# Peptides against a protein of PDB entry 2C5K: the designs that were tried, part 4

Target 1, 91 residues: chain A of PDB entry 2C5K
Amino acid sequence: EDPFQQVVKDTKEQLNRINNYITRHNTAGDDDQEEEIQDILKDVEETIVDLDRSIIVMKRDENEDVSGREAQVKNIKQQLDALKLRFDRRI

## One batch from the design tools (peptide; made by RFdiffusion4, then SolubleMPNN)

Design b1_p8_8_s3 (from b1_p8_8, 6 letters changed)
Fold by OpenDDE base, seed 5:
Structure b1_p8_8_s3 (fold): chain B 91 residues (1-91), chain A 8 residues (1-8)
Amino acid sequence: as target 1 above (91 residues)
Amino acid sequence: MKLKPFKP
């Protein structure tokens, strides 16, 4: 088991769950779930920072090819940004 | 690196 890949997988799944919720709740409301979503999005941002740091350590200390991992993190960042836009555009 | 599960 690769811990990096597990974190990537868990992060993408969490973003997908939120995306599915927004599909069912396309209007912003005074719902406790709105604040929870914002909190999770911040947790995802922190997770991405940790993933980037792990890549830096791998490049420095292990001298491994990290191009694949960098592409995965880039994909998560794009997914997060798209979800934020979708979340914020709700009326 | 732990994400809290979203449970709507």
Scores: peptide ipSAE 0.122, ipTM 0.789, DockQ to the pose 0.905
Fold by OpenDDE base, seed 3:
Structure b1_p8_8_s3 (fold): chain B 91 residues (1-91), chain A 8 residues (1-8)
Amino acid sequence: as target 1 above (91 residues)
Amino acid sequence: MKLKPFKP
């Protein structure tokens, strides 16, 4: 059990859920779901900041190899950016 | 269905 990996997994799953929602709802709406998605995307951004901070601490204090974790965070950032672009481009 | 709130 790795808490870092659990957060990564949960984040990716949430982004996937939103991505699937957008697929079913390709028009921008002004409903509770649209607002919830915006809130979740903000939460994901904050989570990424926390993940980055955790990596900084590991590099500084534990001298652990963080290359794998850095790659995971990079992947999440890319997934988030792609999803935000898709979300914003809906008609 | 409403999305489950994100909870890391």
Scores: peptide ipSAE 0.093, ipTM 0.779, DockQ to the pose 0.256
Fold by OpenDDE base, seed 2:
Structure b1_p8_8_s3 (fold): chain B 91 residues (1-91), chain A 8 residues (1-8)
Amino acid sequence: as target 1 above (91 residues)
Amino acid sequence: MKLKPFKP
């Protein structure tokens, strides 16, 4: 199994879980859950940085076609940004 | 990379 794809999958699943939670909890009122979500979002941001770095290495050192991987990372970034917007807009 | 699992 490709570790890159596994990380992508795990990241997207995590974002989906948070998104589903926000759908059920549209108000900021549970401080413990809010902090946990914020921590996970930071972990996702760091994961994206690592994924981007891996792509740079693959372009330089392995000379592999990374277009598919770049598209996947872009999709995760878009999902993260959309989720942050939903998260921050909660009253 | 291990993400902390969200506990809903």
Scores: peptide ipSAE 0.120, ipTM 0.787, DockQ to the pose 0.908
Fold by OpenDDE base, seed 4:
Structure b1_p8_8_s3 (fold): chain B 91 residues (1-91), chain A 8 residues (1-8)
Amino acid sequence: as target 1 above (91 residues)
Amino acid sequence: MKLKPFKP
């Protein structure tokens, strides 16, 4: 597995962990875990930016077929957005 | 690229 795929995998796993936590904690708390979740979501956003940048570089400098990678990043963005919606809907 | 593991 190449570094790009490893980052994709790690990102999706983090989102899944948070999603599982929300399943067990459907009420918003005011604890360290809520803050940690917010921090992780920001880290995911930054990771997505880096992934997009890497794809741009691959298109420009390496002239590689990036269609599969673009689809993967799109999927992560969708997963993040869905998780944010779920997280924010908690009372 | 690194993510801190979340362990609730």
Scores: peptide ipSAE 0.117, ipTM 0.785, DockQ to the pose 0.881

Design b1_p8_8_s4 (from b1_p8_8, 5 letters changed)
Fold by OpenDDE base, seed 2:
Structure b1_p8_8_s4 (fold): chain B 91 residues (1-91), chain A 8 residues (1-8)
Amino acid sequence: as target 1 above (91 residues)
Amino acid sequence: MKLKKFVE
């Protein structure tokens, strides 16, 4: 299995789990779960940086078509940004 | 990379 595709999949699944949790828990009332969500959102941000770096290396060193990978990372960034907006709007 | 598992 391509390690890049596995990381993309795992990242999207993690964001989906948090998004489902926020849908069930639309109030910021559980401090332990809030901290855990914030930690995971940070881990996703770091993962996106590493995915972008991997694409830069592939484009420079391997002359591979990275357009598909760039589109996947863009989709994860959009999913993260949408999730942050939902997270921050909870009362 | 290992993402932390969210506990639901």
Scores: peptide ipSAE 0.064, ipTM 0.734, DockQ to the pose 0.859
Fold by OpenDDE base, seed 4:
Structure b1_p8_8_s4 (fold): chain B 91 residues (1-91), chain A 8 residues (1-8)
Amino acid sequence: as target 1 above (91 residues)
Amino acid sequence: MKLKKFVE
């Protein structure tokens, strides 16, 4: 597995874990886990920026077909946005 | 890149 696919996989697995936690904790808590979720969502945002940068570099320097990688990053962005909307709708 | 592991 290439380093890009490993990061994509790890990011999706992390978002799935948070989504499973929200399923069990459908009310906003004021606990260390809510802060940890916010920290991880921020780390995922930074990871998406780094993935997008890596695609820009591959397009510029390697002239590789990145269409598959662009679709994967788009899918992670959609998963993050859906998770944020679910997280923020908790009372 | 290193993601923090969430512990459920």
Scores: peptide ipSAE 0.065, ipTM 0.736, DockQ to the pose 0.878
Fold by OpenDDE base, seed 5:
Structure b1_p8_8_s4 (fold): chain B 91 residues (1-91), chain A 8 residues (1-8)
Amino acid sequence: as target 1 above (91 residues)
Amino acid sequence: MKLKKFVE
């Protein structure tokens, strides 16, 4: 299995789990899970930086068509931004 | 690359 595709998959699955949690918890609670979600969103941001760096390396060193991988990372960024907006709108 | 596990 391609390690890049595995990380993309795991990142999307994690964002989907948080999105499902927010669906069940539409109000911001003083729950320890709220801090855990913020931590995971930060880990997703770091993972996106690592994915972007991996694409830069592949484009430089292997001269491969990275357009498909760039589109996947763009899709994860959009999913993260939508989820952050949903998380922050809870009252 | 290791994401934290969200516990539901």
Scores: peptide ipSAE 0.064, ipTM 0.732, DockQ to the pose 0.843
Fold by OpenDDE base, seed 1:
Structure b1_p8_8_s4 (fold): chain B 91 residues (1-91), chain A 8 residues (1-8)
Amino acid sequence: as target 1 above (91 residues)
Amino acid sequence: MKLKKFVE
């Protein structure tokens, strides 16, 4: 199993769960779940930084095509940005 | 890293 692909998968699944929650909860709540979502979004940001750092390390190995991994991280960044925008625009 | 699991 590739640990990078596992982290990518887990991150996407987590963002999808939050996106499903926002679909059910279109109004901002002042509940412990809203704080938990903010904490998870921060953990996703930190995870993206760690994924980008891992790609920099892999780019030092001349035998590894990192272009696929860069595209995956770009896709997660886009998913996070879309989710943040949806989370912050709740009335 | 293990992401905290959101409870749905």
Scores: peptide ipSAE 0.064, ipTM 0.734, DockQ to the pose 0.829

## One batch from the design tools (peptide; made by RFdiffusion4, then SolubleMPNN)

Design b1_p9_1_s1 (from b1_p9_1, 4 letters changed)
Fold by OpenDDE base, seed 1:
Structure b1_p9_1_s1 (fold): chain B 91 residues (1-91), chain A 9 residues (1-9)
Amino acid sequence: as target 1 above (91 residues)
Amino acid sequence: MSVTEKVLE
């Protein structure tokens, strides 16, 4: 059991939900879930900050290799940025 | 969602 990996998993599931929503709703404000999706986007953004902070703490342990976790967070950031762009550009 | 929250689970 790794809390970091559990958070990563949950975040990826949230990103997947957002992606599916954008696919079904290419027009802004046409659904009652619009505000909920915006809240999820913000939650993911805050979660990424927490993940980064956790990596900083882990780097203090000389016996830990954090490169894998850094790569995971980088990937999540890239996904979020792409989804934000797609979400914001909806007409 | 917080890593800290998951640690407390």
Scores: peptide ipSAE 0.040, ipTM 0.698, DockQ to the pose 0.352
Fold by OpenDDE base, seed 3:
Structure b1_p9_1_s1 (fold): chain B 91 residues (1-91), chain A 9 residues (1-9)
Amino acid sequence: as target 1 above (91 residues)
Amino acid sequence: MSVTEKVLE
């Protein structure tokens, strides 16, 4: 088991849920789950910070090649930013 | 959840 990859997997599942929610709810604040989705967005944001910190530790302490993990985190950041934009543009 | 939380499981 690789806890880094497990967190990445869980994060991607959360992003997928948010994407599906936005598709089904194009109006802001019209559903009881709206606040929960906002909380998930913030949770993903904090998780990305933790992933970045873990990469810093791996570079410094373990001296491991982290290029692949950096690419994964970059991709998740891009997905999050796109979803945040879509979520905030809802009327 | 965080990487730290997963490690502590």
Scores: peptide ipSAE 0.040, ipTM 0.689, DockQ to the pose 0.366
Fold by OpenDDE base, seed 2:
Structure b1_p9_1_s1 (fold): chain B 91 residues (1-91), chain A 9 residues (1-9)
Amino acid sequence: as target 1 above (91 residues)
Amino acid sequence: MSVTEKVLE
């Protein structure tokens, strides 16, 4: 399998887990998993940086179309930003 | 293996 696509898939699964957590836990700091979720958020941020770097490298090859990959990363960024906002707004 | 290594290799 394409390593890029595997990372994207894993990242989306992490985002899904965070989304489910926020849905079930609208009060900050009241659950033992809170710290783990915060760690996952940071892991996703770092993963996105790595994905962006990989795209920059791929764009140097004129024979490779990166438009699809750029769109995938953009979507992940948007999901992360939305989740971070929801996470931080919890009471 | 780091994410960077997986994606960039």
Scores: peptide ipSAE 0.042, ipTM 0.704, DockQ to the pose 0.457
Fold by OpenDDE base, seed 5:
Structure b1_p9_1_s1 (fold): chain B 91 residues (1-91), chain A 9 residues (1-9)
Amino acid sequence: as target 1 above (91 residues)
Amino acid sequence: MSVTEKVLE
């Protein structure tokens, strides 16, 4: 088991859940899950910070290639930013 | 969730 990859997987699943929620709820505050979704967004944001920090540590080890992991985190960041924009634009 | 937390699970 690779803890980094497991966290990435779980984060992507959270983003997928948020995406589905936004699709079903295009009006802000119309559902009791609104606050929960906000909490998940913040959790993902914090997780990305942790992933970045882990990569910084790994880059200090000359025997490790982190390019793939950096690409994964970049992709997650892009997804999060897009979802934040969509979530905030709901009326 | 964090990498550290996942290791402890």
Scores: peptide ipSAE 0.040, ipTM 0.696, DockQ to the pose 0.326

Design b1_p9_1_s2 (from b1_p9_1, 6 letters changed)
Fold by OpenDDE base, seed 4:
Structure b1_p9_1_s2 (fold): chain B 91 residues (1-91), chain A 9 residues (1-9)
Amino acid sequence: as target 1 above (91 residues)
Amino acid sequence: MSVTEIVLQ
């Protein structure tokens, strides 16, 4: 895998781990793990920004076909948004 | 490891 694909993979895996945690913890707790999850979600947001920037650079400087990469980033954004909704709806 | 830590590797 190229570095972009590795980052995409790792990001999706991290979101899946959080999703599994939420499934096991349907109530918001005052646990250190809840804060860690919030930090990871923030890190994922920053990672998405970096992925978007990399696509802009590839389009501009390398003239690469980025359609597949744009679709992957869109999918990660959707996964993140869905996960945030699940996380925030916990009582 | 956070996603950030993985990206930085």
Scores: peptide ipSAE 0.030, ipTM 0.624, DockQ to the pose 0.114
Fold by OpenDDE base, seed 5:
Structure b1_p9_1_s2 (fold): chain B 91 residues (1-91), chain A 9 residues (1-9)
Amino acid sequence: as target 1 above (91 residues)
Amino acid sequence: MSVTEIVLQ
């Protein structure tokens, strides 16, 4: 079990769920869950900060190759940014 | 456990 990989997986799955929600609710305010989606997006942002911090610690204290983990976090950031844009562009 | 606690373990 790798806790870092589990968090990455869970984060990507959550973003996919929100993406599916936006597909079903392409107009802002269609559902009472809009505020909950915003809260989840904020939680994902905080999770990404924690993932970055863990990489900093690994680079400093464990002297491991973290290039793969850095690429994973970059991918999640890109997915989040794309999802935020999609969410905010709804009318 | 917070996400921070999980990631930093």
Scores: peptide ipSAE 0.024, ipTM 0.626, DockQ to the pose 0.428
Fold by OpenDDE base, seed 1:
Structure b1_p9_1_s2 (fold): chain B 91 residues (1-91), chain A 9 residues (1-9)
Amino acid sequence: as target 1 above (91 residues)
Amino acid sequence: MSVTEIVLQ
């Protein structure tokens, strides 16, 4: 078990759930779920910061696949940015 | 626990 990979997986699953919600709710609502999604997006942002910090620590260990982990975090950032754009542009 | 704390365990 790799806790980094577990966090990456969980984050991607959360983003996927939000993406599915936006697909079903293409208009901005004023419901409790919209606020929950905003909170989750904030939590994902904080998670990404923590993942980046963990990579800095892992770079001190030459036996770690840091490049692979950096690519994973980059992918999550791209997913988050795309999702935020979709969420914010709803009318 | 933060993600950083989990990864550093």
Scores: peptide ipSAE 0.029, ipTM 0.662, DockQ to the pose 0.612
Fold by OpenDDE base, seed 2:
Structure b1_p9_1_s2 (fold): chain B 91 residues (1-91), chain A 9 residues (1-9)
Amino acid sequence: as target 1 above (91 residues)
Amino acid sequence: MSVTEIVLQ
């Protein structure tokens, strides 16, 4: 199993779970889960940085076609940005 | 399992 694809999959699943939470909790509350979600969002940001770095290494050192992987990371970034916007705009 | 735990494995 490709570790890159596993990380991509797991990241998208985490973002989907948070998206579902926001749908159920459209008001910012003092719930302990709100802090956990903020932590997960930070972890996802760091994961994206690591994915980008891995792509740079694959281009430079392995001379692999990374176009598919770049598209996957771009999709995750877009999903994260949309989720942050939803999370932050809650009253 | 957190995303961090998966990436660091």
Scores: peptide ipSAE 0.027, ipTM 0.618, DockQ to the pose 0.136

Design b1_p9_1_s3 (from b1_p9_1, 4 letters changed)
Fold by OpenDDE base, seed 1:
Structure b1_p9_1_s3 (fold): chain B 91 residues (1-91), chain A 9 residues (1-9)
Amino acid sequence: as target 1 above (91 residues)
Amino acid sequence: MTVTEIVLE
């Protein structure tokens, strides 16, 4: 098992769960669940920073191709940005 | 949940 891939997988699953929540709750709530989602989104941002840092370390190993991992992180960033936009634009 | 927490799962 590759810990990097596990983190990527779990992050995408977490974002998917939030996306499903937004689908069921298309209006902004003012409850503990809305605050929890904001906390999770912040945790995902921190996770992405850690993933980027890990790639920087991997780039020091000349035997590793990091292009695939960079593409994965880019995809997660795009998913996060789309989700934030959807979350924030709720009335 | 941090990278560390996820890796420990």
Scores: peptide ipSAE 0.021, ipTM 0.560, DockQ to the pose 0.178
Fold by OpenDDE base, seed 5:
Parts: C-alpha cells; structure tokens; sequence
Structure b1_p9_1_s3 (fold): chain B 91 residues (1-91), chain A 9 residues (1-9)
C-alpha cells in the first residue's frame, strides 16, 4: 500500500461525489448538506497542503523523483478549483 | 491522513 496514492485516490473520489451532488442540486439551497460540502472542500484543501508537504519531505529526505506525484497533486488542485467555481456560481 | 503518516507508512 502506498499511502500517498491512497490519499490521492480518496480525494479524487470525494471531489467526484461533490461534483455529482452539484449536478443533482444545481441551485444553492439552505440545506445542511450545503454547509457539509463547504466543510468537505476545506478538508480537501488541507489534504492538498499535506500532500504538497509530503512531496517536499520526499524531495529533501529521500532524494526520489517526485515529478509524478507533483503532477497528481496539480491535477487534484485543478479539479478542486473547477469544483469550487461550479459550486459557488449556483444561484 | 497526516504528512507523517504519508511519509512513514
């Protein structure tokens, strides 16, 4: 088990679930779920920070090629940013 | 999962 890859996978799956929620809820509601989605998005942001920090540590301490991991984190950041835009522009 | 868990596990 590679815990980095597991976190990446779990994060992408979580973002996909939120994306599916937005598809079903194209208008902003006052539901408790809307606040939960905001909390999840914040948790994903924190997870991305942790992933970035782990890459910094790997580059410094293990001297491994992390270019693939950096690309994965970049992809998650792009997915998060797109999802935030989609979530926020709902009326 | 924390940075420590990602690096050490």
Amino acid sequence: as target 1 above (91 residues)
Amino acid sequence: MTVTEIVLE
Scores: peptide ipSAE 0.021, ipTM 0.600, DockQ to the pose 0.491
Fold by OpenDDE base, seed 2:
Order: sequence, then C-alpha cells, then structure tokens
Structure b1_p9_1_s3 (fold): chain B 91 residues (1-91), chain A 9 residues (1-9)
Amino acid sequence: as target 1 above (91 residues)
Amino acid sequence: MTVTEIVLE
C-alpha cells in the first residue's frame, strides 16, 4: 500500500479509538490517562505536519496531482479538531 | 478500552 495512505488510515483509526474512549469516559480520568491521551494527540499533530510537508514536496518536486491528498489531510485535521473539543469539554 | 491499549495498538 501507498505509505501516505497507510499513515492517513492509521491516524484516522487512532483518532477513532480515542474518540470511542472519550465516549465511554466522559469525565476527566486520572492525570496519567489524560497525559497519555494528550501525548497521542500531540503525535497526531506532528503526523499531520509531516503529511502537509510531504504534499508540498509532491506538488513542487514531483508535479503530482495532490488534490486528493490535500482533501484527506484536511479531513484528518477536522477530525482532530473535533476530538480536541470533546476532550477539553470533559468534566 | 484503556489508554494503554490505544497507545499499544
């Protein structure tokens, strides 16, 4: 499989898992669990930065059509933002 | 599901 698509897929699955966890645990848990989720969210943010950079390189150096990839990254950003809102609103 | 399971999966 295309490594870009694999990263996108894995990132979305990771966000879905966290989203499901938050659904089951709608109260702020122990500090250790909260920190671990925050670390994962940070890792996702860094992954998105890397995906964006890869798209810039593909567009500039490889002259590839990146419209589909840009849409995928945009979707992941939206998913991350929605998840952050859910995470932060927990009591 | 635990946070640990999310990290390790």
Scores: peptide ipSAE 0.037, ipTM 0.667, DockQ to the pose 0.036
Fold by OpenDDE base, seed 4:
Structure b1_p9_1_s3 (fold): chain B 91 residues (1-91), chain A 9 residues (1-9)
Amino acid sequence: as target 1 above (91 residues)
Amino acid sequence: MTVTEIVLE
């Protein structure tokens, strides 16, 4: 598995873990775990930025077909956005 | 993993 796919996989797995946490904790807490989730969400956001940058570089410098990679990043963005909405709707 | 590491696949 290439490094890009590994990052995509790891990111999706992390989002799934958070989604599972939200399922078990449907009310917002004020504990270290809630803060850790916020930190992870920020890290995922930065990871997506890095993935986008890598695609830009691959398109520009290597002239690779990145259509599949663009679709994967779009999917991760959608997953992140959906998770953020779920996280924020907790009382 | 850095952007560079991803690009260098």
Scores: peptide ipSAE 0.021, ipTM 0.615, DockQ to the pose 0.430

Design b1_p9_1_s4 (from b1_p9_1, 3 letters changed)
Fold by OpenDDE base, seed 2:
Structure b1_p9_1_s4 (fold): chain B 91 residues (1-91), chain A 9 residues (1-9)
Amino acid sequence: as target 1 above (91 residues)
Amino acid sequence: KTVTEIVLE
């Protein structure tokens, strides 16, 4: 129903799936799947930018209390950063 | 799951 919450939910689920993939593939590969994971991570970064901008608009134009939404986006950023660390440090 | 499954789900 709430598109913001749906995007947050879908993003977290996507990051979770990638995290599970890394768990099963703890060695860096040189195949199409590894490149596809990189592409997904970039898509998530762009999604976070969109979420941040939506919050700015809500604060400015609608004068809504966005503290909860800001916390959600912060959590996604932390999840992404942790995932990038796991992904990049693989041998 | 394969990467393809991650993208398409």
Scores: peptide ipSAE 0.034, ipTM 0.664, DockQ to the pose 0.037
Fold by OpenDDE base, seed 5:
Structure b1_p9_1_s4 (fold): chain B 91 residues (1-91), chain A 9 residues (1-9)
Amino acid sequence: as target 1 above (91 residues)
Amino acid sequence: KTVTEIVLE
């Protein structure tokens, strides 16, 4: 079991769930869930920071090839940014 | 589960 890959998987699944929520809620509302989604997006940002830091440690301490992991984190960042834009542009 | 919930497991 690779905990890095598990975190990546869980993060992508969480973003996918939020994406599905936005699809069902195309208009921003005063629902308590809207604030919860904002909080989850912030949590994902912090998770990405942790993933980046773990890669830095891997490169420094283990001198491992982390190109694949860097690509995965880049993909999650792109997914997050797209989702934030989609979430924020709702009226 | 939220990301926070996963981290706290």
Scores: peptide ipSAE 0.025, ipTM 0.591, DockQ to the pose 0.092
Fold by OpenDDE base, seed 1:
Structure b1_p9_1_s4 (fold): chain B 91 residues (1-91), chain A 9 residues (1-9)
Amino acid sequence: as target 1 above (91 residues)
Amino acid sequence: KTVTEIVLE
């Protein structure tokens, strides 16, 4: 299994779990779980940075097509941005 | 598990 693909898959699953949490908790709370979600979102941001950096390294190999991986990272960034918007707009 | 925990597996 490709580690890049595994990280993408796991990150998307994590974002889905948070999205489900927001659905169940549409009002912002002050519990430890809310803080944990914020920490996870930060971890996801750092993971995306690492994914981008890995693509830069891959581009140094002229025999490797990274367009698919770039599209995947773009997609996960969009998923993260949408999730952040839902999380932050809760009252 | 958090994303960090998954990556470190």
Scores: peptide ipSAE 0.025, ipTM 0.592, DockQ to the pose 0.097
Fold by OpenDDE base, seed 4:
Structure b1_p9_1_s4 (fold): chain B 91 residues (1-91), chain A 9 residues (1-9)
Amino acid sequence: as target 1 above (91 residues)
Amino acid sequence: KTVTEIVLE
């Protein structure tokens, strides 16, 4: 099992879960779940940083083809940005 | 689970 791919998969699944939550809760709340979503979004941001760093290491030290991984991280960033937009548009 | 929790499994 590729640890990088596992992290990518887990991250995308988490973002999907948040997206589903927003669909069910289209009005901004003030409960523990809203705070948890904020925490998860922050965790995803940190995960993306870690993924980017791992790619830098792979390019520099491991001599691996990282094109696919770079595309995956870009996709996750786009997914995160779209999700943040949905989250912030709630009143 | 948070992303952090999943990664640490």
Scores: peptide ipSAE 0.026, ipTM 0.596, DockQ to the pose 0.096

Design b1_p9_2_s1 (from b1_p9_2, 4 letters changed)
Fold by OpenDDE base, seed 4:
Structure b1_p9_2_s1 (fold): chain B 91 residues (1-91), chain A 9 residues (1-9)
Amino acid sequence: as target 1 above (91 residues)
Amino acid sequence: SELDKLLAE
């Protein structure tokens, strides 16, 4: 079991779910679902912080090669930023 | 949770 990879996978899947929601709801609403999406996006941001922290610990305390993990986190950040852009551009 | 496991490492 690799908890880091599982968190990465779960995070990307959650972002994909939100992306699909935006596709089905291309206009901004004012309901509980819209607020839930905002909450999930914030949770993803916190998850990314935790992933970064874990990488820092692995580099510092365990002296592991983390280049692959850094690339994965970078990819998640890019996915999050793209999703935020889609979400915010809705009228 | 998996996140908790990650943070526990």
Scores: peptide ipSAE 0.027, ipTM 0.611, DockQ to the pose 0.187
Fold by OpenDDE base, seed 1:
Structure b1_p9_2_s1 (fold): chain B 91 residues (1-91), chain A 9 residues (1-9)
Amino acid sequence: as target 1 above (91 residues)
Amino acid sequence: SELDKLLAE
């Protein structure tokens, strides 16, 4: 039971679902589904902000090593950036 | 939600 890890897992799964959608829809659409994806991407960005904030709080605890969690958030950011690029470059 | 629990810590 670790809320941080659960949020990380859920976020990566969401990004993976969107990545799969792009694979099936490699041309930009103009429907409700495209707008929903944009909304999800914004939600992911907010989630990353919250994850970073949680790490800042954890750093106040001298007994905690946050390096692993920082690496996880970095990985999610990289996944998000790659997905945004793929999504935006569709014709 | 799990995110809410994270923010509550």
Scores: peptide ipSAE 0.026, ipTM 0.606, DockQ to the pose 0.204
Fold by OpenDDE base, seed 3:
Order: sequence, then structure tokens, then C-alpha cells
Structure b1_p9_2_s1 (fold): chain B 91 residues (1-91), chain A 9 residues (1-9)
Amino acid sequence: as target 1 above (91 residues)
Amino acid sequence: SELDKLLAE
């Protein structure tokens, strides 16, 4: 079991689900689902902060090579930013 | 949650 990889996997899957939602709802709405998406995006941001913190601890306490994990977090950040752009550009 | 497990390590 690798909880770091599980969190990465779950986060990417959730972003994909939101991306699919945007595809089906290409215009901005004012319903509960839109607010829920905003909340999920904030939760993902907090998850990324926690992933970064875990990497800092690994560098400091275990002195492990974390280059691969840093690249994974960078990729998630890019995916989040792209999704935010799609979400906010809707009219 | 899996995130909680990660932070607990």
C-alpha cells in the first residue's frame, strides 16, 4: 500500500469527473451542482498542499529521492489549473 | 480517508 500514490490517483480521477461534467454542462449555471464543483476544486487545492507537505517531510526526515513525486504533484497542479480555466470560461 | 492515512505517517 502506497497512500501517496492512492491520493494522487483519486485526485486525478476526481478532476477527470469534473472535466466530464463541464463537457456536459458547457454553460455556467447557478445550481447546487455548480457550487459542489467549486467546493471540490477547493478540496483538491488543499489536497495538493498536503501532498507537498508530505514531500517536504520525506526530504527532511527520510532523506528520500522525491523527484518522481514532485513531478506527479506538478502534473496534478497543471491539470487543476487547466480545469479551472475551462470552468471559469463558461458563460 | 486515504489522505488522512498519508498525513498520519
Scores: peptide ipSAE 0.026, ipTM 0.600, DockQ to the pose 0.190
Fold by OpenDDE base, seed 5:
Structure b1_p9_2_s1 (fold): chain B 91 residues (1-91), chain A 9 residues (1-9)
Amino acid sequence: as target 1 above (91 residues)
Amino acid sequence: SELDKLLAE
């Protein structure tokens, strides 16, 4: 069991679900789902902060090579930013 | 949760 990898996996899957939602709802709605998506995006942002913190701790306390994990978090950030742009551009 | 496990390390 690797909690870091599990969190990364779960986060990417969640972003994919939201991306699929946007595909089905290409115009901004006024229903409860829109607010829920915003909440999930904030949760993902918080999760990314926690992932970054875990990497800092690993570098400091364990002196391990974390370049792979840093690349994974960078990828999630890029996925989040692209999704946020897509979500916000809807009319 | 898995996130809790990560933060507990």
Scores: peptide ipSAE 0.027, ipTM 0.605, DockQ to the pose 0.193

